Peptides against a protein of PDB entry 6UG1. Designs and how they scored, part 126

Target 1, 304 residues: chain A of PDB entry 6UG1
Amino acid sequence: SNEERKRRKYFHMLYLVCLMVHGFIRNEWINSKRLSRKLSNLVPEKVFELLHPQKDEELPLRSTRKLLDGLKKCMELWQKHWKITKKYDNVGLYMRTWKEIEMSANNKRKFKTLKRSDFLRAVSKGHGDPDISVQGFVAMLRACNVNARLIMSCQPPDFTNMKIDTSLNGNNAYKDMVKYPIFWCEVWDKFSKKWITVDPVNLKTIEQVRLHSKLAPKGVACCERNMLRYVIAYDRKYGCRDVTRRYAQWMNSKVRKRRITKDDFGEKWFRKVITALHHRKRTKIDDYEDQYFFQRDESEGIPD
Target 2, 301 residues: chain A of PDB entry 6UG1 as posed
Amino acid sequence: SNEERKRRKYFHMLYLVCLMVHGFIRNEWINSKRLSRKLSNLVPEKVFELLHPQKDEELPLRSTRKLLDGLKKCMELWQKHWKITKKYDNEGLYMRTWKEIEMSANNKRKFKTLKRSDFLRAVSKGHGDPDISVQGFVAMLRACNVNARLIMSCQPPDFTNMKIDTSLNAYKDMVKYPIFWCEVWDKFSKKWITVDPVNLKTIEQVRLHSKLAPKGVACCERNMLRYVIAYDRKYGCRDVTRRYAQWMNSKVRKRRITKDDFGEKWFRKVITALHHRKRTKIDDYEDQYFFRRDESEGIPD

## One batch from the design tools (peptide; made by RFdiffusion4, then SolubleMPNN)

Design b2_p20_2_s4 (from b2_p20_2, 9 letters changed)
Fold by OpenDDE base, seed 2:
Structure b2_p20_2_s4 (fold): chain B 304 residues (1-304), chain A 20 residues (1-20)
Amino acid sequence: as target 1 above (304 residues)
Amino acid sequence: DELKKLMEEMTEFVEKFKQA
């Protein structure tokens, strides 16, 4: 019905705000000075020097290569620190079906909320789910004075899916779900004037995204619980930016149709949410990023 | 701050959903 379509849009909007606020709070927690002091001790001086290379005036690419090597070594150090990767209890922050949402509304289970103190302890011990591990990795890079962002792929329920029964069948559902991450890292390269993408936990990869990312979900089974729609970046200065354009090959043709921003009302609403979570002034880094997004929009063209 | 309280409540809601 038209009423059910409206209900699903409103629930999607509410759920999206809750996810974006969760990302904001986790980004605040990883800025802990106590955690920063502990995590800086994981990085040897030689690795710190690679993270902060001198500018090569002849070939700036040499400086970028040193930074990439430093980030690779940081991923290796992080794997040594992280002792226990817990599975998600259910689907974690991956996308729920409409049926699962309706069924969960009836089950008033007392859930134990993860407190800030418990999170900081989990990161410091190297015990937790993959999301906590990625968030801790961003904290370690920030402890080394690296301009690292926490990236969150927000997975609200699909308001474009009007099926009543959206149950997902199959024993491999968890394996397909966790194939691609929900959280990752971006690092600012001051030499190339670009963001470097880092997945320290799931795919264990570093990439300089041009047209497509390895972190973008591919295949029907993987996309059931992980649809690339809202990739939100949280920086060390409490900036909040939509960076979906970086990771979406087909932003205009495919991704936009599944976003609340497909219409003017949704666009204006979503801009208000971003503005409410963006707590810093604009910088030259934002100018370079917006120029890159503009070039990506022009290169994709208007879908026929 | 009402905004901080709302953010904490929303985080509790999201954590409840994560465990559900």
Scores: peptide ipSAE 0.026, ipTM 0.683, DockQ to the pose 0.894
Fold by OpenDDE base, seed 5:
Structure b2_p20_2_s4 (fold): chain B 304 residues (1-304), chain A 20 residues (1-20)
Amino acid sequence: as target 1 above (304 residues)
Amino acid sequence: DELKKLMEEMTEFVEKFKQA
C-alpha cells in the first residue's frame, strides 16, 4: 500500500539517523585522552617517523610511499595488540530485513548497551568485535597525530523493498555477511591531496581509491546485509561528511535509487542531518575532496 | 544537554538493534 511505503520510508530515515548518531558518539569515544596516551605507546619512534615524513619537494610520491609503509606497519602492530576478535551478536550493524525488525519489536529482551568505559577497556585490552577493533585502530592513528577518519557504512533497512515477507533466502551465511566491513579508516595524504582507505581488520588492505574500492560489497549474498548507500566519515575534529561517492562506482545509476536522497525532499532532509552532525569549519581538505567527488560524477555520466 | 541525552537514547536504540 501507499501507507506501508510511507511507513518504511520514515522508519528508514529514523534508523539512518540513529546509526549516524552512533557513529558520531563512537568517534567522540575514540578521541579519549586516556586511551590516546595508552595507544601511542604501541607505535615505535621509527614507525611514527614514517607516518610523518618530510615533504619531498623533488618527488612528493616518495613521501606518500613512506606514509603507506607507516600505515602498513601500524596494521601489523594493531594485529599484535588485538587478542580476541568476538563474533557479532546476531547480525551486528549489518542490514536487517523488515520481518526481522517486526520480530525484534515483539522481543522485550534486556539488551546490555556497551558503555563508554566498557568500550575503552575493550580497545585497551584488544578484546572485542571487528567494529570495536577498527575504531581502536583509528584511535591509535589519532594518538600518533595522524589525520585519520572513522568511516561507517550505514545499513538502514531497504525502504525500496516493498515485499510483505522480506525473509532472506536461508543461504545467507555469517561468512557472506562479514565478507566486507561496516567500519574502516581513511587517512589524509597531505602530499597527494587525497584520502587513503585503510581496512585494518577485515580485508587487511590499504588502497588509494580512484574509480572503485575493494571494500565495496560484490555479489548477491554479500549485498543482502551490506548494501553500499550511506558511507559517512567522522574526523578527529568532529567533522561529518558523506563519502559514498568514493566507494560507489555506480552512484548515479544504481546507488542513488536506493537512498533517501533520490528525491528533493530526501536530499534536503539528509543535508540537514549531515549539517547537524558536522561540528567544524570547512577546510582546504574538504575542497580537494569535493573536487574529487565532482570529477567522479562527471566521469560516471548521466545514466541512460 | 538535550542533544547529548537524545544522542545517548539513539545509541541505546542502535545497540538494542545490534543485539536483537
Scores: peptide ipSAE 0.024, ipTM 0.663, DockQ to the pose 0.889
Fold by OpenDDE base, seed 3:
Structure b2_p20_2_s4 (fold): chain B 304 residues (1-304), chain A 20 residues (1-20)
Amino acid sequence: as target 1 above (304 residues)
Amino acid sequence: DELKKLMEEMTEFVEKFKQA
């Protein structure tokens, strides 16, 4: 019905705000000075120097290569620190079906919310789910004065899916779900004037995204619970930016149709949400990023 | 203050959904 379509759209909007606020709060938690002091001790001086290379005036690419090597070594150090990777409880922050949402509304289970103190302890001990691990990795890089962003792929329910029964095929559902991450890291490369993508936990990869990312979900089964639509970046200065354009190959032709920003009302609304979560002034880094997004939009073209 | 409280309430909502 038209009423059910409206209900799903509004519920998607509410759920999206809740997810974006969650990302903002986790980004505040990883700025803990106490955590920063502990995590800086995990990084040897030689690795710190690689993270902060001198500018090579002859070949800036040499400086980028040192930074990439430093980031690789940081991923290896992080794997040694992280002792216990817990499975997600149910589906974690992956996408729920409409049926699962309706069933959960009836289930008044008292869930134990993870407190700030519990999060800081989990990161310090190296015990937690993959999301906590990625968030802790971003905290470690920030402790080393690296301009690292927390990235969150927000997975609100698909308001464009009007099917009642989305029975997900049960047995391989978890493996397919966790094949691609929900949280990852970006690091600013001051030499190339680009963001470097880092997945320290899931795919254990570093990439310089040009046209497509390895972190973008591929295949029907993986996309059922992980649909790339809202990739939000949270920086150390409490900036909040939509970086979906980096990871979406087909932003205009495919991704936009699944976003609230497909219409003018939704675009204005989503811009208000981003503005409310963006607590810093614009910088030259934002200018370089917006220029990159513009070039990516021109290169994709207008869908026929 | 109210915005922080709303943000905390929304986070609790997300964590309830995460565990459900």
Scores: peptide ipSAE 0.023, ipTM 0.645, DockQ to the pose 0.890
Fold by OpenDDE base, seed 4:
Structure b2_p20_2_s4 (fold): chain B 304 residues (1-304), chain A 20 residues (1-20)
Amino acid sequence: as target 1 above (304 residues)
Amino acid sequence: DELKKLMEEMTEFVEKFKQA
């Protein structure tokens, strides 16, 4: 019905705000001074120097290479720190079906919310789920004065799915769900004027995204619980930005159709949400990023 | 203060959904 379409759209909007606020709060928690002091001790001076290379005036690419090597070593150090990767409880922050949401609403289960103190302890000990691990990695880079962003791929329920029963048939293996991450890191390269993508936990990869990312879900089974639609970046200065364009190869042709921003109302609403979560002034980094997104939109063209 | 409470409530909501 038209009513059910409206209900799913509004529920998607509410759920998206809750996810984006969750990302914001986790971004505040990883700015903990106590955690920063502990995590800085994991990074040797030689690795810190690689994270802060001098500008090579002859070949700026040499400075980028040092930064990339520093980030690789940080990933290795992080793997040594992280002792226990817990499985997600149920599906974690991966996408739920409409049926699962309805069943959950009827279930008055007492859920134990992870408190800030518990999070900081988990990161400090190296014990937790993959999301906590990624968030801790961003905290470690920030402790080394690296301009690192927490990236969150927000997975609200698909409001474009109007099926009554959206139950996933039996074998949606946990393996297919977790094949691609929900959280990752970006690091600003001041030499190339680009964001470097870092997945320290899942794919254990560093990439300089041009047209496509390795972190973008591929295949039907993986996309059932992980649809790339809302990739939100949280920086150390409490900036909040939509960076979906970086990771979406087909933003205009495919991804936009699955976003609330497909219409003017949704675009205006989503801009208000971003603005409410964006607590810093615009910077030249934002100008370079917006220019990159513009060039990517022009290069994709209008879908035929 | 109120915004922070709302943000905490929204986070609790997300965590409830994460565990459900």
Scores: peptide ipSAE 0.023, ipTM 0.640, DockQ to the pose 0.877

Design b2_p20_3_s2 (from b2_p20_3, 8 letters changed)
Fold by OpenDDE base, seed 3:
Structure b2_p20_3_s2 (fold): chain B 304 residues (1-304), chain A 20 residues (1-20)
Amino acid sequence: as target 1 above (304 residues)
Amino acid sequence: DQYLHQVFEESLPVLKELFD
C-alpha cells in the first residue's frame, strides 16, 4: 500500500539518523585522552617517523610511499595487539530485512548496551567485535597525530524493497555478510592531497581509491546485508561528511535510487542531518575532497 | 537485537537535543 511505502520511508530515515548518531558517539569515544596515551605506546619511533615523513620536494610520491609503509606496519602492530575478535551478535550493524525489524520490535528481551567505559576497556585489552577493533585502530592512528577518519557504511533497511517476505535463505549468510566491512579508516595524505582507505581488520588492505574500491560489496549474497548507500566519515575534530561518492562506482545510475536523497526533500533532509553532526569549520582538505567528488561525478555522467 | 537496541537507546537523547 501507499501507507506501507510511507511507513518504510520514515522508518528508514529514523534508522539512518540513529546509525549516524551511533557513529558520532563512537568517534567521540575514540578521542579519549586516556585511550590515546595507551595506544601511542604500541607504535615504535621508527613507525611514527614513517607516518610523518618529510616532504620530498623532488618526488612527493616518495613521501606517500613512506606513509603507506607506516600504515602497513600499524596494521601489523594492531593485529598483534588484538587478541580476540568476537563474532557479531545476530547481524551486528549490517542490513536487516523488514521482517527482521518487525520481529525485533516484538522481542521484549532486555539487552545490555556497551558503555563508554566498557568500550575503552575492550579496545585497551584487544577484545571485541570487528567494529570495536576498527574504531580502536583509528584511535591508535589519532594517538600518533595522524589525521585519521572513522568511516561507517550505514545500513538502514531498504525502503525501496516493498516485498513482504524477504527471508534470506543462505546457509553461508554470516560469511557472505562479513565479507565486506561496515567500519573502516581513512588517512589524509598531505603529499598527494587525497584520502587513503585502510581496512585494518576485514580485508587487511590499504588502497588509494581512484574509480573502484575493494571495500565496495560485490555479488548478490554479499549485497543482501551490505548495500553501499551512506558512507559517513567522522574526523578527529568532529567533522561529519558523506563520502559515498568515493566508494560508489555507479552513484548516479544505481546508488542514488536506493538513497533518501533521490528526491529534493530527501536531499535537503539528509543535508540537515549531516550539518547537525558537523561540528568544525571547513578546511582546505574539504576543498580537495569536494573537487575529487566533482570530478568523479562528471566522469560517471548522468545515466541515460 | 542487542545492536539495534544500543543504536536506538544511545540515539534517543541526542535526537531529543537536536529537535528541542
Scores: peptide ipSAE 0.339, ipTM 0.884, DockQ to the pose 0.730
Fold by OpenDDE base, seed 1:
Structure b2_p20_3_s2 (fold): chain B 304 residues (1-304), chain A 20 residues (1-20)
Amino acid sequence: as target 1 above (304 residues)
Amino acid sequence: DQYLHQVFEESLPVLKELFD
């Protein structure tokens, strides 16, 4: 019905805001001074120096290579720190079906909310789910004065899916779900004027995204619970930016159709949400990023 | 669902502060 379509759209909007606020809260928690002091001790001086290379005036690429090597070593150090990777309870922050949401709403079970103190202890001990691990990795890089962003791929229910029963079939549903991350890191490369993508936990990869990312879900089974639609970046200064354009090869032709921003109302609403979560002034880094997004939009073209 | 509960419960106070 038209009413059910409206209900799903509004519920998608509410769920999206709550996910974006969750990312904001986790971004605040990883800025903990107490956690920063503990995590800085995981990074030896030689690795710190690689994270902060001198500018090579002749060949800036040499400085970028040092930074990339430093980030690789940080991933290795993080793997040594992280002792216990917990599985997600149910589907974690991956996409739920409409049926799963309705069933969850009927379940009056009291769940324990993870408090800031529990999160900080989990990161400090190296015990938690993959999301906590990624968030802790971002905290470690920030502790080393690296301009690292927390990236969140927000997975609200698909408001374009009007099926009544959206039950997912298959024994491998969890493996397919966790094949691609929900949280990752970006690091600012001041030499190339680009964001470097870092997945320290899932794929354990560093990427300089050009046209497509390895972190973008591929295949039907993986996309059932992980649809690339809202990739939100949270920086150390409480900046909030939509960086979906980086990771979406087909932003205009495919991704936009699955976003609330497909219409003017949704675009204006989503801009208000981003603005409310963006607690810093614009910088030259934002200018370089917007220029890159513009070039990516021109290169994709207008879908026929 | 613990994750769903987490997201909604923690967001409600912050949503009031951000959109009031």
Scores: peptide ipSAE 0.329, ipTM 0.885, DockQ to the pose 0.794
Fold by OpenDDE base, seed 4:
Structure b2_p20_3_s2 (fold): chain B 304 residues (1-304), chain A 20 residues (1-20)
Amino acid sequence: as target 1 above (304 residues)
Amino acid sequence: DQYLHQVFEESLPVLKELFD
């Protein structure tokens, strides 16, 4: 019905805002001075120096290579720190079906909320789910004065899916779900004027995204619970930015159709949400990023 | 769902502050 379509759209909007606020709160938690002091001790001086290379005036690419090597070593150090990766309870922050949401609303089970203190303890011990691990990795990089962003791929229910029964077949669902991450890191490369993508936990990869990312879900089974639509970046200065364009090869042709921003109302609404979560002034880094997104939009062209 | 409960419980106070 038209009413059910409207209900799903509004519920998607509410859910999306809640996810974006969750990312904001986690971004605040990883700025903990107490955590920073502990995590800085994981990074030896030689690795710290690689994270902060001098500008090579002859070949700026040499400085980028040092930064990349430093980030690789940080990933290795993080793997040594992280002792226990817990499985997600149920589906974590991956996308739920409309049926699963309805069933969850009927469940009066008291769940325990993860408090800031529990999160900080989990990161410090190296015990937690993959999301906590990624968030802790971003905290470690920030503890080393690296301009690292927390990236969140927000997975609200698909408001374009009007099917009633979207029962997902159970057996391989978890493996396919966790094949691609929901949280990752970006690091600013001041030499190339680009964001470097870092997945320290899932794919254990570093990439300089040009046209496509390895972190973008591929295949029907993986896309059932991980649909690339809202990739939100939270920086150390409480900036909030939509970086979906980086990771979406087909932003205009495919991804936009699945976003609330497909229409002017949704675009204006989503811009208000971003603005409310963006607690810093614009910088030259934002200008370089917006220029990159513009070039990517032009290069994709208008969908036929 | 624990994750949904977490996300909704922690966001509600912030949503009031941001949009009221």
Scores: peptide ipSAE 0.335, ipTM 0.884, DockQ to the pose 0.782
Fold by OpenDDE base, seed 5:
Structure b2_p20_3_s2 (fold): chain B 304 residues (1-304), chain A 20 residues (1-20)
Amino acid sequence: as target 1 above (304 residues)
Amino acid sequence: DQYLHQVFEESLPVLKELFD
C-alpha cells in the first residue's frame, strides 16, 4: 500500500539516524585519552617512524610507501593484540529484513547496553566482536597521531523492498553476511593527498581506492545483509562525511536508487543529519576529497 | 535483539541534544 511505503521510508530514516549516531558515539569513545595511552605502547618506535615519514621532495611515492608499510605493520601488531573475536549476536549491525524488525519489536527480552567503560575494557583486553576490534584499531592509529577515520557502512532496512515477507533462506547466511565488513578505517596520506582504505580485521587489506574497492559487497548472497548505501566517515576532530562515492562503482546508476537521497526531500533531510553530526570546520583535506568525488561522478556519468 | 537495543537506547539522548 501507499501507507506501508511511507511507513517503511520513515522507519528507514529513523533507523539510519540511530545508526549514524551510534557511529558518532563510538568515534567519541575511541578518542579516550586513557585508551590512547595504552594503545600507543603497542606500536614500536620503528613503526611510528614509518607512520610519520619525512617528505621526500624528489619522489613523494617513497613517503607513501613508508606509510603503507607502517600501516601493514600496525595491522600485524593489532592481530597480535586481539585475543578473542566474538561472533555477532544475531546479525550484528548488518541489514535486517522487515519481518525481523517486526519480530524484534514483539520481543520483550531485556538486553544490556554496552557502556563506554565496558567498550574501553574490551578494546584494552583485545576481546570483542569485529566492530569493536576495528574501532580499537582506529584508536591505536589515533594514539600514534595518525589522521585515521572510523568508517561505518550503515545498514538500515531496505525501504525499496515492499515484500511483506522478507525472510532470507540460506544455510550460509552468516558466512555470506560477514564476508565484507561494516566498519573499517581510512588514513589520510598527506603525500598523495588521498585517503587510504584499511580493513584490519575482516579482509586484512590496505588499498588506495581509485575506481573499485575490495570492501564493496559483491554477489547476491553477500548483498542481502550488506548493501553499500551509506558509508559514513568519522574523523578524530568529530567530522562526519558521506564517503559512499569512494566505494560505490555505480553511485548514480544503482546505489542512489536505494538511498533516501534519491529525491530532493531525502537529500535535504540527509544533509541536515550530516550537518548535525559534523562538529569541525572545513579543511583542505575536505577540498581534495570533494574534488575526487566530483571526478568520480563525472567519470561515471549520468545513467541513460 | 541486543544490537538493535544498543543502537536505539544510546541514540535517544544524543538525538534529543542534536535536534533541540
Scores: peptide ipSAE 0.335, ipTM 0.887, DockQ to the pose 0.760

Design b2_p20_3_s3 (from b2_p20_3, 7 letters changed)
Fold by OpenDDE base, seed 1:
Structure b2_p20_3_s3 (fold): chain B 304 residues (1-304), chain A 20 residues (1-20)
Amino acid sequence: as target 1 above (304 residues)
Amino acid sequence: DQYLYQVFEESLPVIEELFS
């Protein structure tokens, strides 16, 4: 019905705001001074120096290569720190079906929320789910004065899916779900004027995204619970930015159709949400990023 | 669902603060 379409759209909007605020809260928690002091001790001086290379005036690429090597070593150090990777309870922050949401709403069970103190202890001990691990990795890089962003791929229910029963079939549902991350890191490369993508936990990869990312879900089974629609970046200064354009090869032709921003109302609403979560002034880094997004939009073209 | 409950419960107070 039209009413059910409206209900799903509004529930998608509410769910999206809650996910984006969750990312904001986790971004605040990883700025903990107490955690920063503990995590800085995981990074030896030689690795710190690689994270902060001198500018090579002749070949800036040499400085970028040092930074990339430093980030690789940080991933290795993080793997040594992280002792216990917990599985997600149910589907974690991956996309739920409408049926799963309705069933969850009927379940009056009180769950224990993870408090800030419990999160900080989990990161400090190296015990938690993959999301906590990624968030802790971002905290470690920030502790080393690296301009690292927390990236969240927000997975609200698909408001474009009007099926009544959206039950997902398949024994491998969890493996397909966790094949691609929900959280990752970006690091600012001041030499190339680009964000470097870092997945320290899932794919254990560093990427300089050009046209497509390895972190973008591929295949039907993986996309059932992980649809690339809202990739939100949270920086150390409480900046909030939509960086979906980086990771979406087909932003205009495919991704936009699955976003609330497909219409003017949704675009204006989503801009208000981003603005409310963006607690810093614009910088030259934002200018370089917007220029890159513009070039990516021009290169994709207007879909026929 | 613990994750869903976590996201809604922790976010609602912050939404009220940020969008007031």
Scores: peptide ipSAE 0.351, ipTM 0.905, DockQ to the pose 0.782
Fold by OpenDDE base, seed 4:
Structure b2_p20_3_s3 (fold): chain B 304 residues (1-304), chain A 20 residues (1-20)
Amino acid sequence: as target 1 above (304 residues)
Amino acid sequence: DQYLYQVFEESLPVIEELFS
């Protein structure tokens, strides 16, 4: 019905705001001074120096290579720190079906929330789910004065899916679900004027995204619970930015159709949400990023 | 669902503050 379509759209909007606020809260928690002091001790001086290379005036690419090597070593150090990767309870922050949401609403079970203190302890011990691990990795980089962003791929229910029964077949669903991450890191390369993508936990990869990312879900089974639509970046200064364009090869042709921003109402609404979560002034880094997104939009062209 | 409960419980007060 038209009413059910409207209900799903509004529920998607509410769910999206809650996810984006969750990312904001986690971004605040990883700025903990107590955590920073503990995590800085994981990074030896030689690795810290690689994270902060001098500008090579002859070949700026040499400085980028040092930064990339430093980030690789940080990933290795993080793997040594992280002792226990817990499986997600149920589906974590991956996309739920409308049926799963309805069933969850009927369940009056009180769940124990993860408090800030519990999170900080989990990161410090190296015990937690993959999301806590990624968030802790971003905290470690920030503890080393690296301009690292927490990235969240927000997975609200698909408001464009009007099917009633989207029962996902159970057995292979978890492996396909966790094939691609929900949280990752970006690091500002001041030499190339680009964001470097870092997945320290899932794919254990560093990439300089040009046209496509390795972190973008591929295949039907993986896309059932991980649909690339809202990739939100949270920086150390409480900036909030939509960086979906980086990771979406087909932003205009495919991704936009699955976003609330497909229409002017949704675009204006989503801009208000971003603005409310963006607690810093614009910088030259934002200008370089917006220029990159513009060039990517022009290069994709208008969908036929 | 624990993750949903976490996200909604922690976010609702902050939403009220940010959008008031």
Scores: peptide ipSAE 0.361, ipTM 0.909, DockQ to the pose 0.810
Fold by OpenDDE base, seed 2:
Structure b2_p20_3_s3 (fold): chain B 304 residues (1-304), chain A 20 residues (1-20)
Amino acid sequence: as target 1 above (304 residues)
Amino acid sequence: DQYLYQVFEESLPVIEELFS
């Protein structure tokens, strides 16, 4: 019905705000000075020097290569630190079906909420789910004075799916679900004037995204619970930015159709949400990023 | 659902603060 379509749209909006606020809270927690002091001790001086290379004036690419090597070594150090990767309870922050949401609403069971103190202890010990591990990795890079962002792929229920029964088939669902991450890292390369993508936990990869990312879900089974629609970046200065354009090959033709921003009302609403979560002034880094997004929009063309 | 419960419980007070 038209009423059910409206209900699903509004529930998607509420769910999206809650996810974006969750990312904001985790970004605040990883800025802990106490955690920063502990995590900086994991990084030897030689690795710190690679993270902060001198500017090569003849070939800026040499400086970028040193930074990439430093980031690789940081991923290796992080793997040594992280002792226990817990599986997600149920589906973690991956996308739920409408049926799963309705069933969950009937379950009045109170759960134990993870407090800030519990999170900081989990990161310090190296015990937690993959999301806590990625968030801790961003904290370690920030402890080394690296301009690292926490990236979150927000997975609200698909308001474009009007099927009554959205039940997913069982056993292989978890492996396909966790094939691609929900959280990852971006690092600012001051030499190339670009963001470097880092997945320290899931794919264990570093990439300089031009046209497509390895972190973008591919295949029907992987996209059932991980639909790239809202990739939100949280920086060390409490900036909040939509960076979906970096990871979406087909932003205009495919991704936009599944976003709340497909219409003017949704676009205006989503801009208000981003503005409320964005607690810093604009910088030259934002100018370079917006220029890159503009070039990506032009290169995709108008969808036929 | 622990993850869903946490996201809603922790976010609702912060939403009120951020959108006030």
Scores: peptide ipSAE 0.365, ipTM 0.910, DockQ to the pose 0.797
Fold by OpenDDE base, seed 3:
Structure b2_p20_3_s3 (fold): chain B 304 residues (1-304), chain A 20 residues (1-20)
Amino acid sequence: as target 1 above (304 residues)
Amino acid sequence: DQYLYQVFEESLPVIEELFS
C-alpha cells in the first residue's frame, strides 16, 4: 500500500539518523585521552617516523610510500594487540529485512548496552567484535597524531524493497554478510592531497581509491545485508561528511535510487542531519575532497 | 536484537539534543 511505503520510508529515515548518531558517539569515545596514551605505546618510534615522513620535494610519491609502509606496520601491530575477535550477535549493524525489524519490535527483551567504560576496556585489552577493533585502530592512529577518520557504512532497511517476505536463504548467510566491512578507516595523505582507505580487520588492505574500492560489496549474497548507500566519515575534530561518492562506482545510476536523497526533500533532510553532526569549520582538506567528488561525478555522467 | 536496541537507546536522547 501507499501507507506501507510511507511507513518504510520514515522508518528508514529514523533508523539512518540513529546509525549516524551511533557513529558520532563511537567517534567521541575513540578520542579518549586515557585510551590515546595507552595506544600510542603500541607504536614504536621507527613506525611513528614512517607515519610522519618529511616532504620529498623532488618526488612527493616517496613520502606517500613511507606513509603507506607506516600504515601497513600499524595494521600488523594492531593484529598483535587484538587477541579476541568476537562474532557479531545476530547480524550486528548489517542490514536487516523488514520482517526482521517487525520481529525485533515484538521482542520486549531488554539487552545490556555497551557503555563507554566497557568499550575503552575492550579496546585496551584487544577483545571485541570487528567494529570495536576498527574503532580502536582509528584511536591508535589518532594517538600517533595521524589524521585518521572513522568510516561507517550505514545499513538502514531498504525502503525501496516492498516485498513482504524477504526470507534470506542459506547456511552461508553470516560468511557472506561479513565478507565486506561496515566500519573502516581513512587517513589523510598530505603529500598526494587524498584520503587513503584502510581496512585493518576484515580484508586487511590499504588502497588509494580512484574509481573502484575493494570495500564495495560485490555479488548478490554479499549485497543482501551490505548495500553501499551511506558511507559517513567522522574525523578527530568531530567533522561529519558523506563520502559515499568515493566508494560508489555507480552513484548516479544505481546508488542514488536506494538513498533518501533520491528526491529534493530527502536531500534537504539528509543535509540537515549531516550539518547537525558536523562540529568543525571547513578546511582545505574538505576542498580537495569535494574537488575529487566533483571529478568522479562528472566522470560517471548522468545515466541515460 | 542487541545491536538494534543499543543503537536506538544510545541515539534517541542525543537526537533530541542535536535537533532541539
Scores: peptide ipSAE 0.364, ipTM 0.910, DockQ to the pose 0.804

